# Peptides against a protein of PDB entry 4N78, part 299

Target 1, 186 residues: chain A of PDB entry 4N78
Amino acid sequence: HFQVICRLLGYQGIAVVMEELLKVVKSLLQGTILQYVKTLMEVMPKICRLPRHEYGSPGILEFFHHQLKDIVEYAELKTVCFQNLREVGNAILFCLLIEQSLSLEEVCDLLHAAPFQNILPRVHVKEGERLDAKMKRLESKYAPLHLVPLIERLGTPQQIAIAREGDLLTKERLCCGLSMFEVILT
Target 2, 155 residues: chain B of PDB entry 4N78
Amino acid sequence: MAELQMLLEEEIPGGRRALFDSYTNLERVADYCENNYIQSADKQRALEETKAYTTQSLASVAYLINTLANNVLQMLDIQASQLRRMESSINHISQTVDIHKEKVARREIGILTTNKNTSRTHKIIAPANLERPVRYIRKPIDYTILDDIGHGVKW

## One batch from the design tools (peptide; made by RFdiffusion4, then SolubleMPNN)

Design b2_p28_7_s2 (from b2_p28_7, 12 letters changed)
Fold by OpenDDE base, seed 4:
Structure b2_p28_7_s2 (fold): chain B 186 residues (1-186), chain C 155 residues (1-155), chain A 28 residues (1-28)
Amino acid sequence: as target 1 above (186 residues)
Amino acid sequence: as target 2 above (155 residues)
Amino acid sequence: SEELNKRILEHLEKNGFDPEEILNIVQE
């Protein structure tokens, strides 16, 4: 599904969606969540001493549960705040999945364009075959498919420019070194 | 443009008109030849005259048809050339627009991206042996490195 | 043009007209 979304939206559509999601996330974080956090901070016991280790883990947990009972039982926290956090989480996951799907599509595009861009696949060399010889054969085989050199030889200046730009755009992909998800986390 | 216009407005219509007129004239010539043959005491002469007129008329028609045909062909060639040029222009514009749109889109999405901290500096251990400038065979971009990206999410 | 002329001449020849005579007439 995400792959289809990526195909349909393209870079521009994805960018728009991501921007809007970021806005939503920001709004949720700075709005409702922040307000709840502030409220919780106000309600937080001012003096929560670390219980003595002698109480053990269960006792410590009970202690904190007791100290935070009012907070834990705060119904609005469970409903609104947690829902908003879920929404934020879902948005983050969505962004991650979109990025992954986009990366896959980009890789596919790169692979499809490779024969035309003088990018040769790694050939499995059987035992006894020289890699260099196979690569030379492949180069010779695909040499006529090299689009940019072909257009440079036969095309108009405008066509050459377009071909070069197209080639560049084809080669440059986000998957080669860019991450959207890291930006979202920042 | 001037040549095409001349062909469309003058030469081809003129040629068509000439053919039409020739048809009318041929009918008149035929009538004349028929009457002349019937009325003439020297039928052999009349026949020869008829043959001459017929030959002339046919030659004239043939000439007119040929001229018209050539003009039409020329017109079509010019039009075809114009269409090809127009198509080329449209394609160029379309491609330019598409490239521009793509660049814009990429810029937009690029703003939302950061460089992947490829912390894995694969220490390209430079092989120590400075041996001979091995022709930089561009190592094929190993796209298999990208195979690990996305394997987990069956969506 | 040449091919068309050839076809015309061939047609005229088939109909018993002398192509040379016709060409002369067209050239006058």
Scores: peptide ipSAE 0.015, ipTM 0.524, DockQ to the pose 0.005
Fold by OpenDDE base, seed 3:
Structure b2_p28_7_s2 (fold): chain B 186 residues (1-186), chain C 155 residues (1-155), chain A 28 residues (1-28)
Amino acid sequence: as target 1 above (186 residues)
Amino acid sequence: as target 2 above (155 residues)
Amino acid sequence: SEELNKRILEHLEKNGFDPEEILNIVQE
């Protein structure tokens, strides 16, 4: 589903969706969640020490449950605050999954474009074969597929310009070094 | 442009008119040959004359048709070439627009991106002072209270 | 097309026909 969404929206659509999600998340965090957090801080026990690890997970949980009993029983926290936190969590997960799906698509595009951009695959050298000889064979095999040089040779100046720009755009992908998710977490 | 215009406005219409006129003239030739054969005392001579006229007429029509056909073909070739040029121009514009749109889209999404940094896992530093164990009486924890908390929609 | 025209003209010439005369007869 996320792959389909990525294909449908493209970079522009994804950007718009992400921006809107960020606005929603910001609104939730600065609004309702912040208010609840402030209220919770006011009612929070002044001294809440970490229980000893010897109590185990159940004992630790019980300790915190006891210390935070009034907070946990706060009905508005369960209904409104936790719902907003779920929404924020879902938004974050959505962004993560979109980024992952987009990255996969970009990688596929790069792989498909590679033969046309003078990007040679890693060659597995069998025992007794010379790496250099294999590389030369591959270079010779893919040389006719090099799009930009081909267009530079046969195309009009306008076509050459478009081909170069297209080639650059094809090579420059987000998956090569950019992350949206880190910005969202920020 | 001038050649195409000449073909469309002069050569092809002229050829069509010539062909139409040839039809009427051929009918006259046929009538002449028929009458000549009927009226002539020398039927063999009349027949040979008819054969000559027939051959000439067929040759003339063939020439006119061929000339017209060649002009039409030439016209079509010129038009096809013009269409190809137009198609190339449209494709160029389309590609330019697409590249521009892509650049804009990339700028927009780029604002939402940062360089992939290897997330350093912050080590949780345990506080150094182990305070004295407060005797904790374990009461049974009802975990059912948490069942309604954290159901994110699995998409 | 040019080759065909040439062949037609050659054929007409071989048969003793003047292409211009033929055109005139067909156009009259």
Scores: peptide ipSAE 0.020, ipTM 0.543, DockQ to the pose 0.005; fails the geometry check
Fold by OpenDDE base, seed 1:
Structure b2_p28_7_s2 (fold): chain B 186 residues (1-186), chain C 155 residues (1-155), chain A 28 residues (1-28)
Amino acid sequence: as target 1 above (186 residues)
Amino acid sequence: as target 2 above (155 residues)
Amino acid sequence: SEELNKRILEHLEKNGFDPEEILNIVQE
């Protein structure tokens, strides 16, 4: 599903969606969530002493439950705050999944373009074959497919310019060194 | 453009008119030949003359048709060439626009990206002092002390 | 097409017809 979304939206559509999601997340974090956190800090017990280990795990849990009773009973926390946090979480996950899907698509595009860009796959050397001979054979096989050199030789100046720009755009992908998700986390 | 215009406006219409006129003239020639043959005392000569006129007329018509056909073909070739040039131009513009749109889109999304933190492999600066490999005397962890507590599930 | 025209002209010439005269007859 995310792959389809990435294909449908393209870079521009993804950018728009991401920007809007970031705005929503920012609004939720700086607004509602912040307010709830402040409220929670006010109702939080000033001194929460660690219960004596002698009370065992159930006793410790009950102790903390009692100490945090006011927080647990805060109905708005359970409903509104958690919902907002869920929305933020979903937005983050969405961004992550979109980025992953986009990266996969970009990698596929790079792989498909590779024969045309003089990018040779790593040749699996079977036992007994010289790597160099296989690589040379592969190079020879794909040499006619090198698009930019071919166009440079046979094409018009305009075609050459377009081919070079297209080649550059094909090579320069976000997956090569950029992360959208890291921006969301900052 | 001038050649195409001449073909469309002058040569092809002119050729069509010439062909039409030739058809009319062929009928006249036929009538003449028929009358000449009937009236001539030397029918053999009249026949030969008729054959000559017929051949001439047919050749003329053939020439006119061929000329017209060639002009039409030339016209079509020029038009096809023009269309191909236009198509090439449109394609070039389209590609340029697409590249531009892609660049813009990439800039937009690029603003939303940061460089992947390549985990700087912290150069484990090996402390210069090769601390002598503290012989980890693997003190055998005598787990026998724990034997008393755990009900060993006999598998 | 050029070859056909050439053959037609050759045939006309061989038969003693002047191409110009033929054109004139067709134009009268």
Scores: peptide ipSAE 0.015, ipTM 0.548, DockQ to the pose 0.004; fails the geometry check
Fold by OpenDDE base, seed 5:
Structure b2_p28_7_s2 (fold): chain B 186 residues (1-186), chain C 155 residues (1-155), chain A 28 residues (1-28)
Amino acid sequence: as target 1 above (186 residues)
Amino acid sequence: as target 2 above (155 residues)
Amino acid sequence: SEELNKRILEHLEKNGFDPEEILNIVQE
């Protein structure tokens, strides 16, 4: 599903969706969640000491439950605040999955473009084969596919410019060094 | 352009007119031959003259048709060449627009990106200044991630 | 096509046929 979304939206569509999601998340965090957190901080016991370990784990749990009873019983916290937190979580997950899917698509594009861009695949050398000979053979095999040099030789100045720009755009992908998800987590 | 204009405005219409005139002339020649044959005491001579005029007329028509055909073919070739040039121009514009759109899209999404933190260190790195990631740091992409895609996994 | 025209012209010349001459005969 996310791959289809990435293909459908492209960079422009993904950018728009991500911007809107960031706005929504910001609104949720600065609005409702912040208000609830402030309220909770006001209601929180100022002094919550660790109970004596003598009470054991059940007693400690009961102690904290008692201290936080008013907070736990706050119905609006469970319904509204937790729902908003879930929405934020879903938005984060969505962004992560979109980025992952986009990265996969970009890697696929890079892989498909590689033969045309003088990028040779990693060669598995069988026992007894010279790496250099195999690389040379591969270079010779793919040499006719090098698009930019071919266009530079045969194309018009305009075509050369377009080819170079296209080549650059093909090589420069987000997966090469950029992360949207890290921006969301800041 | 000048050659095409000459073909369209002068040579082809002129050739068509010449063919039409030739038709009219051939009719006159036919009438002449018929009358000459009827009036001539020497029917054999009249027949030979008719054959000569017929051959001449056919050759003339053949020449006119061939000339016109060549002019039409030349016209079509010029038009085809013009069409190809137009197609090339349109393609160039289309590609330029697509590249521009892609650049805009990438700039927009780029604003939403930051450099991947290579440091495994849990250090809360201060938000690196959102320098517009103008320069994609080419990290070697591990294509091994795609090794599993070829095995017909229906996505 | 140009070669054909040349051959036609050569044939006309060889046989002494002048389109202008035909026109003159018909106009008489």
Scores: peptide ipSAE 0.029, ipTM 0.560, DockQ to the pose 0.004

Design b2_p28_7_s3 (from b2_p28_7, 11 letters changed)
Fold by OpenDDE base, seed 4:
Structure b2_p28_7_s3 (fold): chain B 186 residues (1-186), chain C 155 residues (1-155), chain A 28 residues (1-28)
Amino acid sequence: as target 1 above (186 residues)
Amino acid sequence: as target 2 above (155 residues)
Amino acid sequence: MEELQQKILEHLETHGFNPEEILNLVEE
């Protein structure tokens, strides 16, 4: 599904969706969640000392449960605050999955364009074969497919410009060095 | 442009008119030949004259048709060339627009990106000894190991 | 035009009416 979304939206659509999603997340964080956190901080026990270890784990748990009873029983925390946190979490996951899917699509595009851009994969060399010789053969084989040089030789100046720009756009992908998800975490 | 205009406005219409006029003239010539043959005391001479007129008329029509046809072909060639040029121009514009749109889109999404911290992925140093591919022995999944995990109804 | 007409006339006189041959003369 995310791959399809990426294909349908393209870079522009993804950007728009991500921007809006960030706005939503920001709104949730700075709005409802912040308010609840503030409220929780106000009702938080001012003095919560660690119980003596002698009470054991159950006793310690009961102690904290008692101290935090008002917070735990705060119904709106579960219904509203936690829901908003889920929404934020889902948004983060969505962004992650979109980025991953986009990266896959970009890699596919790069791979498809590679023969036309003189980007050749390393060929598996059997024992006894020289990698260099095999690569040269491969280069020679695909040399006629090199789009930019071909257009530079045969095309108009305008076509050459377009070809170069297209080539650059094809080569430059987000997956090569950019992360959206890191921005979201920021 | 001037040549195409001349063909469209003058040569081709002129050629068509000439053909229509020729039709009318041929009818007159035919009538003349018929009457001349009927009225002439020398039928052989009248027939020869008719043949001459017929041949002349045929030649004229053939010429007119050929001229018109050539003009039409020339017109079509010019138009085809113009269309090809227009197509090329449109394609160029389209490509330019697409590239521009793509650049804009990339800028937009780029704003939402940061450089990947290439954390030095620890080179998974392939162990020097390539462990022999352990033959994947399909062990049946023992689902009973999960029986103690969760609130499953102990049957 | 006159030369072509004359060629066609001469052709018709010598070879008779053949549309293909006449067409060839016109194309020449």
Scores: peptide ipSAE 0.013, ipTM 0.678, DockQ to the pose 0.005
Fold by OpenDDE base, seed 2:
Structure b2_p28_7_s3 (fold): chain B 186 residues (1-186), chain C 155 residues (1-155), chain A 28 residues (1-28)
Amino acid sequence: as target 1 above (186 residues)
Amino acid sequence: as target 2 above (155 residues)
Amino acid sequence: MEELQQKILEHLETHGFNPEEILNLVEE
């Protein structure tokens, strides 16, 4: 699904969605969640001592349940605050998955374009073969596919310009060094 | 442009008119030949004259048709060439617009990005022993491994 | 035109009327 979304929206659509999600998340965090957190901080027991380990896990749990009873029973916390936190969480996950999906698409594009851009994979060298000779043969094999040089030789000035720009756009991708998810986390 | 215009406005219409005039002239020639044959005491001579006029007329019509046809073909070739040039221009504009849109889109999304902290992943020093790429044996994903993970209904 | 007419006339005199042959002469 995320791959399809990435393909349909493209860079522009993804940017718009991400911007709007960031606004929503910001609104939730600075608004409702912040207010509930402040309220919770006010009602939080000022002194909550750790019970003795001798009470075991059930006893310790019961102790904390008793100390936090008012918070746990706060209905709005469960219905509103936790829901908002889920929404924030979902938004974060959405952004992560979109970025991952986009990165995959970009990598695929790069791989598909590589033979046309004189980007050759490192070939496996069998015993006794020289890597340089093999790479040279590979380069020679794909030389006719180099799009920009081909167009520079045969094309009009306008076509050459378009080819160069297209080549640049094909090479430059977000996955090469940029992260959207890191921006969301800040 | 001038050649196409000349073909459209002068040569082709002129050729059509000439062909039409030729038709009219042929009718006159036919009438003349008929009358000449009827009135002539020497029918053989009249017939030979008719043959001569017929041959001449045929030659002229053939020439006119050929000239007109060639002019029409030339016109079509010029038009086809113009259409190809126009198509090329449109395609160029379209591509330019698409590239521009892509650049704008990339700038927009770029604002929402930061540089990946390339943690200097220590050069994965390729282990000196390049372990032979273990032939990825597609082990069927045993999905049963996940049966105990999650709140799904255990069948 | 006059030369073509002459060729067509000569052709008609020697070979008779063949539309294909006459067309070929005109294309030449």
Scores: peptide ipSAE 0.014, ipTM 0.671, DockQ to the pose 0.005
Fold by OpenDDE base, seed 1:
Structure b2_p28_7_s3 (fold): chain B 186 residues (1-186), chain C 155 residues (1-155), chain A 28 residues (1-28)
Amino acid sequence: as target 1 above (186 residues)
Amino acid sequence: as target 2 above (155 residues)
Amino acid sequence: MEELQQKILEHLETHGFNPEEILNLVEE
């Protein structure tokens, strides 16, 4: 599903969706969630000492449950606050999955464009073969596919300009060094 | 452009008119040949004259058709070339617009990106007070103590 | 035109009447 969304929206659509999600998350965090957190901080026990280890894990859990009973039983916490936190969590996950899907699509585009941009994979060299000779042979084999040099030789000035711009746009992808998800986490 | 205009306005219409005039003339020639054959005492001579006029007429019509056909073909070639140039121009504009849209889109999404930082693993700051390792005494966990704690489904 | 007519006549004598062949002679 996320792969299809990435294909349909493209960079522009993804940007719009991400911006709107960030606005929603900001609104939730600075509004409802902040208010509940402040209220919870006020209701929190001022003194919460660690019980003796002799009570064991169940006893310690029961102790904290008793101390926090009023908070846990607060109905609005379950219905509103936790729902808002779930929405924030879903938004974060959505952004992560979109970025991952976009990265996969970009990598595929780069791989498809590579032969036309003089980007050749390192070939496996068998014992006794020179890597340089094999690479030169490969370069010569694919030289006719180099789009920009071909258009520079045969094309009009306008076509050359478009080809160069297209080549640059093809090479410069987000997956090469940029992260949207890191921005979302800040 | 001037050549196409000449073909459209002068040569092709002129060729069509010439063919039409030829049709009218051929009808007159046919009438003449028919009357000549009927009235002539020498039917063989009249027939040979008719053959001569037929051959002449055929040659004339063939020439007119060929000339007109060539002019039409030339016109179509020029028009095809113009269409190809227009197509190229439209494609160029389309590509320019697409590149521009892509650049705008990339700026928009770029604002939402940062450089991938291989954040080094946050050093888990060990709490300053290392609680002395309390010897873990394995007491069997009595899970029944928790049966009354929580909103779980009481089986 | 007279030369073309003569070629057409010669063609008709040797090959008979074929409109396509006659048109080809006009193109030559």
Scores: peptide ipSAE 0.013, ipTM 0.675, DockQ to the pose 0.005
Fold by OpenDDE base, seed 5:
Structure b2_p28_7_s3 (fold): chain B 186 residues (1-186), chain C 155 residues (1-155), chain A 28 residues (1-28)
Amino acid sequence: as target 1 above (186 residues)
Amino acid sequence: as target 2 above (155 residues)
Amino acid sequence: MEELQQKILEHLETHGFNPEEILNLVEE
C-alpha cells in the first residue's frame, strides 16, 4: 500500500501529505495532549515513593493503584488522550513507512539508471581473474548505453542541457543522504 | 519557407493552370483532327497525322502531370519536415516543463528533510575468539518450583 | 483510335498512370 501511495503521489504529493500530517501532529500535541498532560500533572501525586519491598508485588500494586486512582478513573484519558496519542503514533509510523517505501522506489530508480549513467556494480572476481580487466570489459560493454555522453555527441545544445539536468535529477535522490523521518522526530 | 511558398503560390497553381490550358488545346487539336479526317481525301494520311498529334499531346500531358506530381510531393515533404520540427519543439518544451516540475517538487519535499545522521556504527570488533556459541542446552523447566505458588489443585 | 483509347483506359485501370508506358501504348 505504501509503495503504491508513493508512486501515486510522487515527491510533491508526499510533501503535501507530510506537511499536513505535521500540522495535525502539532495541533494534537499542543492542543488536547498538552491540556491532558497539564491536568494529569496537577492530579499526579507530588510524592510517589516506592513502597517497601516487604509488601510484596500485590501490596505494591495496590499501593500504586491507590495513589493513581484518580488518574485511572479519569475516563477521558483513555477515550481522548490515548486516542490522540494513537493518532500521533500512527502519523509517525505512516511517515516512517512512506519514507521507507520512497527509499525503495528511489533505489530501484537508481539501479535502473545505473547502466545508463556509467555506474557499474562491483563484479565478483573468480580466483585468477584480474578485477581491472573485468571492469574494463564491463565498462566497454555498457559504454554505448551512456546517455549523457551519447547526447553530448549527437544532440542539440537544448537536448544536452535536458539530458544533463535529467541525469542530475536521477542521481540526486533523497535516499542518498536525506531523511524525512528525522525531521518528524525533531 | 521560401521554397514552400513558391510551391504553394506559384508552381502548383501554375501547373494546374497549365493542365487546364492543355485541356483546351487538346480539344482544339481533337477538333482539327476530326475535321481534317472528314475533309481529307487521303484518310490514311489524316489518321497518321492524328496519331502524331495524339502522341505529342499525350507526352505533353504526361510531362505536365509528372511535374505537378513532383511539386506536390515536394510540398508534402517540406510540410512533413515542418511538422517533425514542430513536434520536436513541443517535446522539448514538454521535457523542460517536466524537469521544472520535478525540481519544484524536490525542493518542496526537501524542506521536510534533514541530513541523515550517519551514526558511526562502532565497528563491532568481532572478538578475536568467537566463543563457540554455547549450544543452548534446553534445561527442562522444573515446574515443581511453581508447586508452592497459588491455590492450584495438587494432583 | 477508339481501340487505342480503350487500351489506354484499361492500362490506366490496371497499372495506373505511367507516362512512359502510356506513350509506348500510343506508339504501338
Scores: peptide ipSAE 0.008, ipTM 0.673, DockQ to the pose 0.005

